# Ledger of designs, part 54: peptides against a protein of PDB entry 6RO1

Target 1, 216 residues: chain A of PDB entry 6RO1
Amino acid sequence: LGKEIEEYIHKPKYCLPFLQPGRLVKVKNEGDDFGWGVVVNFSKKSNVKPNSGELDPLYVVEVLLRCSKESLKNSATEAAKPAKPDEKGEMQVVPVLVHLLSAISSVRLYIPKDLRPVDNRQSVLKSIQEVQKRFPDGIPLLDPIDDMGIQDQGLKKVIQKVEAFEHRMYSHPLHNDPNLETVYTLCEKKAQIAIDIKSAKRELKKARTVLQMDEL

## One batch from the design tools (peptide; made by RFdiffusion4, then SolubleMPNN)

Design b2_p14_7_s4 (from b2_p14_7, 7 letters changed)
Fold by OpenDDE base, seed 2:
Structure b2_p14_7_s4 (fold): chain B 216 residues (1-216), chain A 14 residues (1-14)
Amino acid sequence: as target 1 above (216 residues)
Amino acid sequence: SELIKKSTIEIKPS
């Protein structure tokens, strides 16, 4: 269900208007989870489908991501890899296909105009970490319907299924499977997080306030 | 866009 929602969100027709410089996005490429990064810019690339000859535009977003230092040494020829959990890593601007965006945040950061200096890139990591501290339940997501304006009936059906599943989980605790209890607790935490994010977002939307990062 | 403005939380560094 989460993956089905992702399949709508990462479509260029829906997400491109929200890919402004400073937008927080989550990037995942197969087994490589980069976590949260910051949009720098995006570009449209002309692509020709090999079998049809039809123009299939590729959308590439440059995202500032925490990368392994090892992968950066060979950056001229090798794809950037995410920093290891115990690695500090380095923030690098990485070209990412738009369909590799697994999440888009409501949060938009102010970023340095010049990201060539390492210190300017690393300052953005500090900003991401501060945002994560402010949102212990998780960085606020754009609502695909209310924020992104997706009118697709397929998405509405997926969301209804998620809501019905959540409601069934809450109304009928699966009493008997301890493994289901762990999944349930994780889903309940995610659902509570989603509710808390929606409430906090409603308050923030009402306030129209630019949050200052006092510790930045 | 008004939709983008309403959906976006802008955070400034201190």
Scores: peptide ipSAE 0.407, ipTM 0.896, DockQ to the pose 0.627; fails the geometry check
Fold by OpenDDE base, seed 1:
Structure b2_p14_7_s4 (fold): chain B 216 residues (1-216), chain A 14 residues (1-14)
Amino acid sequence: as target 1 above (216 residues)
Amino acid sequence: SELIKKSTIEIKPS
């Protein structure tokens, strides 16, 4: 369901108006999760589909991302790699195809005008970390309907399914019932009793087979 | 767009 929502949000027709400088975005490229970065700018590239001759414009967003220092030293590896969780990394401006944006935040940061100095780029990482501190439950996302104005009926059906699932999960009286421990212990006891009855029936069947062999 | 302004949280560096 989250992936189905992502397929709407990353479409240029919906997300481009929100890709202003300073917008927080999440970037994922195949197996590489860069996490949260900051939009610097975007550009439209003319692309012609080789097979149909149709104009299929490619949209590239420059995103300030936390990259591995090792990946940057190897000038031969064209693709920046995400920083490991334990490394500091280095903030780099990376050109990203718009469809690689996995999330778009409601948050827009102030960014330095000149991102050429390393210190200016690293200051943005401190700002992202401060935002994460202010939102302990996660960085707020743009609402695809209310904020982004997406009217697609397919998306509305996906959201209704998510909301119905979340409502069932949170409205399930078991989660907040102080008797949940009692219900779980009763269910575990019932499961254990069912196992014990099955083992006792197996032992009784073995004992009956042994008794029948002694009477033979 | 007015929609973008209403939905955007602007955070200034402290």
Scores: peptide ipSAE 0.420, ipTM 0.895, DockQ to the pose 0.692
Fold by OpenDDE base, seed 3:
Structure b2_p14_7_s4 (fold): chain B 216 residues (1-216), chain A 14 residues (1-14)
Amino acid sequence: as target 1 above (216 residues)
Amino acid sequence: SELIKKSTIEIKPS
């Protein structure tokens, strides 16, 4: 179900308007999970393959991602790899195909104008970490219908299935299965996140104020 | 876009 939603969100038709500099996005490539990064810019690449009559334009987004230091040494020949969990890593601007965006956040950060200095790139990591602290349940996502304005009936059906599943999970006190408590706690956490995001968005919408990150 | 303005949380560095 989450993957089915992702298939709509990562379509250029829907996501490109939201890929402004500073937008938080999650990047995943062939099993490599980079986690949350920050959009720097995007570009349109015309893939004129001569043999396919439909010119589907490829879009590349430059995303500041936490990369392994090992991948940086081999960056001339190999694709960037995500930092290991226990590794500090280094923030790098990585060109990413738009369809590799697994999530798009409601959060947009102010980023340094010059990302060539390592310190400026690492400052953005600190900002991401501070956002993660502020949202302990998870970084708020754009709602594909309410925020992104996607009117696709297939997506609406997927969302309805997710909501019905979530509602069934919450409405059935599966009293007796301890393994369900972990799944329920994760799903409750995810739904509580969604509620807390909706409440936080409502409060922010009421305030019309840019959140100042006092600890940054 | 009005949708973007309504949905986006802008965070400034302190």
Scores: peptide ipSAE 0.416, ipTM 0.900, DockQ to the pose 0.601; fails the geometry check
Fold by OpenDDE base, seed 5:
Order: structure tokens, then C-alpha cells, then sequence
Structure b2_p14_7_s4 (fold): chain B 216 residues (1-216), chain A 14 residues (1-14)
């Protein structure tokens, strides 16, 4: 279900309008989870499918990501690797195919105009970490329907299934199903993400109200 | 877009 939602969100027709400089996005590439990064820009690349000659435009987003320092030394030929939890890493601008965006945040940061200096890139990491501290339940996500305006009936059905499942989980403490632990761990992660989105949206409405109050 | 403005939370670095 989460992956099914991702399949809609990462489509260029839906996400491109939200990929402004400073937008927080989550990047995953196969087994590599880069976590949260910041959009720098995006570009359209012409791609021709080799077998059909069909024009299949590729969209590449440049994202500031926390990368392993080890991967940066080999950067001439190797794809960037995510920083390990225990390493500091280094913030790098990484070209990412748009379909590798696993999440898009409601949060947009102010970023330095010049990202060539390491200190400017690392300042963005500090800003991400500060946002994470402000949202202990998780960085708020764009709502695919309400915020992104996705009208696809397939997505609506997926969301309805998620909501019905969440409601059923809350209304029926299935005490005794042994498959509950695995489903519950997956659904606690999803429900925690949804509660965290709702809590984060509430805190953010409060923080936006506070930021607006501090600007008044 | 108005939708983008309504959905976006701008955070300035402290």
C-alpha cells in the first residue's frame, strides 16, 4: 500500500510542480535509502527508447543528499552511496531520477545560493536535522489528493483501503492473530506515518500560526 | 500555484 502510493507520487505529471528549490524529498534507490534531502533543481532529459525509437523523457532532479565519504572518493565512476548512521557523511548534489523519490514533504527550506562550498551544503544538513527535531513524529508529507491534486481513482481506492484498515485496526484490537505482529509492525510504521503526518500537520499549522504570529 | 502555497511550509534557517 505504501509502495502503491509512491507509484503515484513519483510520477512527473504529479510531482514536478512541487519540486521547487528547497523542497524536502526522500530518495531511495534499490537497497540504498538516502533519507531526506533537499531539491536543488530539476531538468528534463530527452531519452529515446532503443527498441521503439519512442521519446521517453527522463526527469532528473538534483538533490542534496547525505552521502558516504567513501563513495565520494570513487565518485568518478560509481553512484553515490548513502551515509551510514554512524558517519557524519557529506552533503552532495546528486542527480536522481524522479521515480526514485519515495516521498515529498510539505516543508521547503531556504537554501544557500552557492552550494559549491562544503560549509554551505553542510548547513542544509543542519537545517534538515532542525526540521526533524521540530517534527519528532516525522517530516510532514504532501497529501497526494489534497495537496498534490491527484485525482486517479486507483490512488483513491488505495487510500480508502489504508483508511479502512487503520480504522479497523483502531476499532478491532485483533488481540489474537499471530500475523498481526508483522502486519502491525508494517501498519504501525504506516499508521505512525499517517498519525505523524496528522500530528505534524497540526504542529505545522501551529508552527505556521506561530511563524505568522511572529511576523505580525 | 495557490495549491503549492497552501500546502508548502517555508522554514527559514535559524
Amino acid sequence: as target 1 above (216 residues)
Amino acid sequence: SELIKKSTIEIKPS
Scores: peptide ipSAE 0.399, ipTM 0.890, DockQ to the pose 0.640; fails the geometry check

Design b2_p14_8_s1 (from b2_p14_8, 4 letters changed)
Fold by OpenDDE base, seed 4:
Structure b2_p14_8_s1 (fold): chain B 216 residues (1-216), chain A 14 residues (1-14)
Amino acid sequence: as target 1 above (216 residues)
Amino acid sequence: PNPEEFTIEVPLVK
């Protein structure tokens, strides 16, 4: 179900308007999970489909990702690898195909104008870690419907299935395991925090709309 | 860390 939602989110027609500099995105390439990175920019590359001659535009997003130092030593032709859990790693600007975005956050970071210095790139990692500390239940996602404006009926059906599955998980009286109540309380707090974040975003959106109207 | 380092911005869909 999560993967089915990802298949909508990573489509250029939906995600491109949200790939502004500083946007937090999660990058996954097959077995390589880079975790959360920061959008630097995106580009449209003209690609011609070899079999049809049709123009199939490729969208490449440059993302600051935590990479292994070992992968940086390998030739410019090898794909960057994610940092191992036990290593510091290094933040690098990596060109990523847009379909490799597994999640898009509602959070945008301020990024240094010059990302050539290692210290400037590593400062962005500190900012990501600070966001993760502020959101212990996970970095807030863009809502595919409310924030991204996806009207696809297939996505709505997927979301309804997720909601129905979650409701069934909560409606089954799983046995009085005292550990389950703690998990449920954490899930309810997470849901409440998500609602509070959504409310705060709506207020910030209203405040910005007012500020933009006052600057006109 | 200055709370100003990140913004929760939902782009206004025009």
Scores: peptide ipSAE 0.032, ipTM 0.616, DockQ to the pose 0.098
Fold by OpenDDE base, seed 5:
Structure b2_p14_8_s1 (fold): chain B 216 residues (1-216), chain A 14 residues (1-14)
Amino acid sequence: as target 1 above (216 residues)
Amino acid sequence: PNPEEFTIEVPLVK
């Protein structure tokens, strides 16, 4: 179900309006999870499908991502790799196909005008880490229906299934069905993500209220 | 959808 939601939100027709400079996005490429990065800009590339001659426009977003220092040495020829868990890594501007965006946050950071200096890029990582500290339950996501305005009935059905499942998990006594554990682990992750989104939206509303109160 | 309506701006941490 989470993956099914991703199949909607990463479509250019839905996500492009939200890919402003400073927008927090999560990037995943196959087995490589970069985690949260920051949008710098995006571009449209004309692509011609080799077999059909059909114009299939590719959208590329430049994202500040925490990359492995090892991958940067080979950056001329090799795709950037995510920083290892125990590695500090380095923030790099990486061109990413828009369909590799697994999540889009309601949070937008201020970014330095010049991202050429390493220190300016690393300052953005500090800002991401500060946001993560403020949202212990996870960085808040844009709502695909309410915030992004996706009207697709397939997505609405997926969301309704998630909500109905969450409601059922809270309303049904935990019967020890062993097949529920695997569904529960996926749904606890989703319910935790949804609770985390709702708590994060509340904490974000509070933090915005606090940040606005500190700016008042 | 107004992208700015759902945006929370966070300043850079220096």
Scores: peptide ipSAE 0.033, ipTM 0.730, DockQ to the pose 0.666
Fold by OpenDDE base, seed 3:
Structure b2_p14_8_s1 (fold): chain B 216 residues (1-216), chain A 14 residues (1-14)
Amino acid sequence: as target 1 above (216 residues)
Amino acid sequence: PNPEEFTIEVPLVK
């Protein structure tokens, strides 16, 4: 069900409007989970396949990601790899195909204007870590329907199935499937995250109202 | 829907 939602979110027609500079996004490439990064910019690349008149435009987003220092040495020939859990890593601007975005946050960071200095890139990592501390249940996601405006009936059915599954898990505690605990914990976290997003949006709207009042 | 309406801005930690 989570994967089915991701299949909608990563579609350019839905996500591109939300890929503003500073947007938190989660990047996953096959076995490589980069975790949360920050959008720097995006570009449209025309993949002119010479033989098929269908221009499937490839969209590339430049994302500031925590990369392994080992991968940076080979960066001329090999794709960047995520930092190991025990590694400090280094924040690098990585070109990412838009379909590799596994999640999009409602959070948008202020980013340094110049990301050439390593210290400026590393400061963004500190900001991501601070956001993660503020959201212990997970970084708040954009709602595919309410925030992203996705009207696809397939997605609505998926969400209804998730909600019905969540409701069934809450109503029927008796299914001893150990996989249900993981899904339940994810669903509870998601529900709690949705509440925390509403509360955090309200608090940030209040804080923005206060900050806008201090800047007036 | 204006994508900006759904954006939570968080300042950089200096």
Scores: peptide ipSAE 0.024, ipTM 0.644, DockQ to the pose 0.617
Fold by OpenDDE base, seed 2:
Structure b2_p14_8_s1 (fold): chain B 216 residues (1-216), chain A 14 residues (1-14)
Amino acid sequence: as target 1 above (216 residues)
Amino acid sequence: PNPEEFTIEVPLVK
């Protein structure tokens, strides 16, 4: 179900408006999980479909990702690899295909204007880590319906199935496992906190917009 | 939907 949602959100039609500089995104490439990175920019590339000769535009997003230092030494010939869990790694701007975005956050970081210096790139990692500390249950996601405005009925059916599954998980008297109740309570609290944060931010943005209009 | 409406800006940690 999570993967089915991913198949919608990574479509350029839906995600491109949200790929602003500083947007937090998760990048996965096959077995390589880069985790959370930050969008730098995106570009449209012309692609020709090999079978039809039709132009199929490819969208490439430059994402600042934590990469292994080993992969950087070979960067002229080898694709960037994610830093190992025990490795410090280095933040690098990596071009990724938009369909490799596994998640899009509601969080947008301020990024340095110049990402050429290593220190500027590493400062972004510190910011990502700080966001992760602030969200121990996970970095908040854009809602595909409410935030991204996806109207696809297939997605709505997937969401309904997720909700029904979650509701069944919550409503099934697996009440006999005290560990399971703790996990569910944490998940519900997380969902509620995410909603509350979203609501509070909408109010704060409205308040800021009003304050800016009153100062004009 | 304005993508900016759903953005949480977090300052850089120095």
Scores: peptide ipSAE 0.029, ipTM 0.694, DockQ to the pose 0.593

Design b2_p14_8_s2 (from b2_p14_8, 5 letters changed)
Fold by OpenDDE base, seed 1:
Structure b2_p14_8_s2 (fold): chain B 216 residues (1-216), chain A 14 residues (1-14)
Amino acid sequence: as target 1 above (216 residues)
Amino acid sequence: PDPEKFTIDVPMVE
């Protein structure tokens, strides 16, 4: 379902208005996940379909992405690779086809005017990391319907299915969360212990009352 | 919809 939504949001018809400089976007290229990057600019490139001769415009977005330093050492013609998880990497401006955008955030960063210095590019990474810290449940996404204005009925149906699924998950009180059963069992045990303590205290009080009556 | 209305601006972290 998430992938189906991605197929809509990455369409130029819908996403281009939101590709302003500073917009956070997630970039995936086949097996390469670059994670969150920042839009620098976008451009329309003329492309001619080889079979029909029809003009098929290509939309290229320049995205500041965390790249492997190894990929930068290789010829300018090699595709940038994402930084390894254990690698610091280097922020680079990478031309990305718009359909490779897997997510678009509502967050927009202020970016340096000059991204030529490495320090300016790396400062943007710090900003991304700060945003990630502020949003522990994930960087907020643009809503494809409410924010992006996508009116496609197919998308609406997908979203309705997601919402219905989520609602069913939340409305079933028996989330078989093994933790809920454990908590419930612990609560029952605690309640039983509390009852046992109360009963024992009552018995002790009765026993004391009987002892006091024998002393009277 | 105005795309700017759906933007959360985050300042640069120095």
Scores: peptide ipSAE 0.072, ipTM 0.735, DockQ to the pose 0.635
Fold by OpenDDE base, seed 2:
Structure b2_p14_8_s2 (fold): chain B 216 residues (1-216), chain A 14 residues (1-14)
Amino acid sequence: as target 1 above (216 residues)
Amino acid sequence: PDPEKFTIDVPMVE
């Protein structure tokens, strides 16, 4: 169910309006999880499908990501790799296909105008880490319906199924069906994401209110 | 920490 929602969010029709500079996004490429990065810009590239001759536009988002230093040395020829858990890494602007965005946050950061200096890029990492500290349960996600305005009935049905599943989880001890564990983990993650979105929206509203109160 | 560094800009999709 989480993957099904992701399939909607990844569609350029829905996500492009939210890919403003400074937007927090999570990037995953196959087995490579880059974690949270920051949108720098996006571009539309014309792609011609070889078999149909149809123009299938590719959308590339430049995302500031924490990359392995080893991958950067060969960056002219090799794809960027995420920093290892024990590695400091380096923040780099990486071109990412839009469908590789696994999550889009409601949080948008201020980014330096010049990202050429390493210090400016690393300052953004500090900002991401500060956001993560403020949201211990996870960085708040955009709501696909309320924030992103996705009106697709398929998505609504998926969300309804998740909500119904969550409601059933709370109301009935679902028997230990091992197949339910995978769906459970995805639904719990989604439920937790939805609750975390709602709580984080409330906390963000509170934090905005608190930040506004500290400026008063 | 400069609170101004964090903007929650949910673009209103017009």
Scores: peptide ipSAE 0.039, ipTM 0.647, DockQ to the pose 0.103
Fold by OpenDDE base, seed 5:
Structure b2_p14_8_s2 (fold): chain B 216 residues (1-216), chain A 14 residues (1-14)
Amino acid sequence: as target 1 above (216 residues)
Amino acid sequence: PDPEKFTIDVPMVE
């Protein structure tokens, strides 16, 4: 169900208005999880489908991502790879197809005007890490309905199922339904996402209060 | 939907 929500969020018609510079986004490409990065800009590319002649516009977002240093050496020929867990990595601006965005945060960072220096790019990583410290339950997500204004009935049904499941989990702690384990593995990710959204919305309200209090 | 309504600006950690 989390994946089903992602299929809506990454659609250009929904996400483009929220891809402002500094927006935190999560990038995943098949087996490569880059985690959280920062939007720099986006562009529309005209793509002509070779067989139909139909114009299928491709949207490319430039995202500052933590990349493996090994992949950067080969960056002229190879796609960037995410930094390994034990690797510091390097922040690099990577062109990403918009459909590879797995999540969009309500958080925006101030980014350096010049991202050419490595130090300026690495400073953004420090800012991401600071945000992660402020949100121990996870970086807050935009609500696809309330924040992004997605009106799709399919998405509403998915969210209602997630909410109903969370409510059932909280209301019925004692039912060891054996089907719960498979549903729990999917729904622990979803409940973690929704708890992360709700806790992150609370922490966002707190952090907004803290950030506003630090600016006061 | 106002894209700015739900935005929290976090200053850079210098």
Scores: peptide ipSAE 0.025, ipTM 0.680, DockQ to the pose 0.674
Fold by OpenDDE base, seed 4:
Structure b2_p14_8_s2 (fold): chain B 216 residues (1-216), chain A 14 residues (1-14)
Amino acid sequence: as target 1 above (216 residues)
Amino acid sequence: PDPEKFTIDVPMVE
């Protein structure tokens, strides 16, 4: 279900407006989880679909990611690899296809104008770590509906399913209930209430975040 | 801590 939400969020039509410099994003490429990084910029690359000749633009976001020092040595030939958990690693600006963004935070960081010096890049890592300390339950995410403005009914259904699951709204298989329609209606109402509660919690979290940031 | 280092920014979607 979380992956299904991700399939909406990482679509360029939804996420591009939120890929401002300093935005915290989570990057995952297959088995490589880079964790949280910071957007530097993004670019649109012209691409042509091989079969139709139609223009299919590729979107590349440059993200400051914590990379292993070993992978950097081979950076000319190999893709960057995430730093090991026990390794300090080095923050590098890595070009990432937008669909590899697994999460987008409501948090933006100030980033140095010059990211060429290692110390400037590493300072951003310290900032990320500070944010993580302030959010022990995880870095706050953009709400796909309220913040990102996604109106897709499929996403709404996914969110409803997630909320229903998280709140154990379905203790028994609904398919066996003779009053399925009534159950669905009640579940939809409960799901809406759950969404509203979650939204309120997010707003509270945002407010707390602002207060915590003011203390830094 | 410098509060300017961190901000919550949610752009309005048109």
Scores: peptide ipSAE 0.029, ipTM 0.629, DockQ to the pose 0.103; fails the geometry check

Design b2_p14_8_s3 (from b2_p14_8, 7 letters changed)
Fold by OpenDDE base, seed 3:
Structure b2_p14_8_s3 (fold): chain B 216 residues (1-216), chain A 14 residues (1-14)
Amino acid sequence: as target 1 above (216 residues)
Amino acid sequence: MNPEEFTIYVPPVK
């Protein structure tokens, strides 16, 4: 179900307005998980699909990612690899296809204007780590419906299924109500309550983050 | 929708 949501949010028509410089994004490429990185810029590339004759615009986002030092030695010809869990790694600007973004955060960092110096790039890693410390339950995600404005009925159905599943997993069987329709209506009401709780938790997290930022 | 409405800005760590 998380993958099904990802298939919507990584579409350019939905995510491009949110790919501003400093936006936290999660990058995955096949077996390579780079974790959280920071958007630097994006560009439109026109690619002609050889089979359709249609210009399918590809979008590439430049993302600061924590890369292995070994992969950087061969950087002229080899794709960057994620840093190993036990290594420090180095922050590098990596061109990433937009469909490889697995998550988009509500968080946007202030980034240095010049990212050529290693120290400036590494300072961004310190900022990511500080954000992770401030959000022990995980970095907050953009809501695909409320924040990103996705109105697709397929996504709404996926979200409803996720909320219903989460509710079934966390709800003790309070009411053995045998009527599936009443359970669906109660699941819809509880899904609405879960949305309201999630929105309230987001507002509380926003308020708490603003309050904690004012204390610094 | 305004892309900034739901954005949390975090200053650099000194």
Scores: peptide ipSAE 0.342, ipTM 0.878, DockQ to the pose 0.606
Fold by OpenDDE base, seed 5:
Structure b2_p14_8_s3 (fold): chain B 216 residues (1-216), chain A 14 residues (1-14)
Amino acid sequence: as target 1 above (216 residues)
Amino acid sequence: MNPEEFTIYVPPVK
């Protein structure tokens, strides 16, 4: 169900208005999970399908991602690779096809105007880590219906199934079904995301209040 | 829809 929602969110017609500089996005490329990065800019590239001659526009978003230092050495020919868990990594601006965005956050960071210095790029990583610290249950996501305005009936049905499933999990006494652990881990991640959106909206109201109070 | 309506702005960490 999470993957089904992703198939809607990563469509350019829905996500492009939200790809402003500083927007937190999650990037996945096949087996490579880059985690959370920050949008720098996006561009539309004309792509001609070789077989049909049809113009299929490619949307490329430049995302500041935590990359392995090893991948940077071969950067001329090889795709960037995500930093290993035990590696500091280095923040790099990576061109990413928009369909590789697995999530879009409600959070937007202020980014340095010049991202050429390594220190400026690494400062953004510190900001991401601070956001993750403030949202221990997960970085808040844009709601695909309420925030992104997606009217697709297929998505609405998926969301309704997720909500009904969450409601059933809370309403039924947890029968000791061993498959519940896998479903619980997925639904705890999703319910944690939804609770985190509600708590993040509340904490955002509080943090806007605190940030407004720190400006007072 | 205003793309900024539900946006959380986080200042840079000092």
Scores: peptide ipSAE 0.338, ipTM 0.877, DockQ to the pose 0.606
Fold by OpenDDE base, seed 4:
Structure b2_p14_8_s3 (fold): chain B 216 residues (1-216), chain A 14 residues (1-14)
Amino acid sequence: as target 1 above (216 residues)
Amino acid sequence: MNPEEFTIYVPPVK
């Protein structure tokens, strides 16, 4: 179900408006999971479908990703690889096809204007790590319906299935598990965290509106 | 939809 949601989110028609500089995104390329990176920019490339001759535009997003140092040595000819779990790695700007975005965060970082210096790129990693610390239950995602405005009925059905599955997963074990109260308390905490995130988003929106009013 | 409406801005960490 998560993968089915990803199939909607990574579509250019839905995600491009949210690929602003500083946006946190997850990048996964086949077996290579880069985790969370930061959008730098995106570009449209003309592509022709090999079988139909139809123009199929490709969208490439430049993302700051934590890469292995070994992969960087061959970066001119080889695709970047994610840093190993035991490796520090290095933040690099990697061109990524938009369909390789597995998640898009509500979070945007302020990024350095010049990302050529290693220190500036590594500072962004520190910022990602700080965001992860602030969100121990995971970096907040854009809601595909409420935030991204995806109206696709297929997605709505997927979301309904997820909600129904979650409801069943919570309802069926809970009827017979003596740890019901603990699970309910955790669910209530998650719900409260979701409310707190929504509240924080509203307050940030207000603050931005005030800042824009002051700049008028 | 406004792509900024639900955005959380996080300042750089010193």
Scores: peptide ipSAE 0.303, ipTM 0.859, DockQ to the pose 0.586
Fold by OpenDDE base, seed 2:
Structure b2_p14_8_s3 (fold): chain B 216 residues (1-216), chain A 14 residues (1-14)
Amino acid sequence: as target 1 above (216 residues)
Amino acid sequence: MNPEEFTIYVPPVK
């Protein structure tokens, strides 16, 4: 079900407006999980479909990702690899196809203007780690419907299935797996925090709109 | 929809 949601959110027509510099995104490429990175910029590249000759635009997002030092040495010729769990790694700007974004956060970081110095890139990692500490239940996601404005009925059905599945898992006493309860409590807290953040943001937007109207 | 409406801005960690 999470993968089904991902199939919607990574579509350029939905996600591109949210790929602003500093946006936290999760990047996964096949077996390589880079975890959370930060959007630097994106570009549209012309691609020609080999079979139809039709122009199929490719969207590439430059994402600051924690990479293995081994992959950096050969970065001109080899694809970047995620840092190993025991490795310090190095933050590097990696070109990523937009469909490899597995999640998009509501969080945006203020990033250094110059990311050429390693210290500036590593400072962003510290910021990501601080965000992760502030959100122990996971970095808050953009809501596909409410935040991203996806109106697709297929997605609505997927979300309804997720909600129904979650509700059934809550209602079925037999799944008192203490590990499941912890994950669910974390997911509920995350969902409630997301709702509370959304409500607070709506109020803040209303307050800002009112404050801007009072300054006119 | 304004893509900024539901954005949380986090300043750099000092």
Scores: peptide ipSAE 0.338, ipTM 0.873, DockQ to the pose 0.576

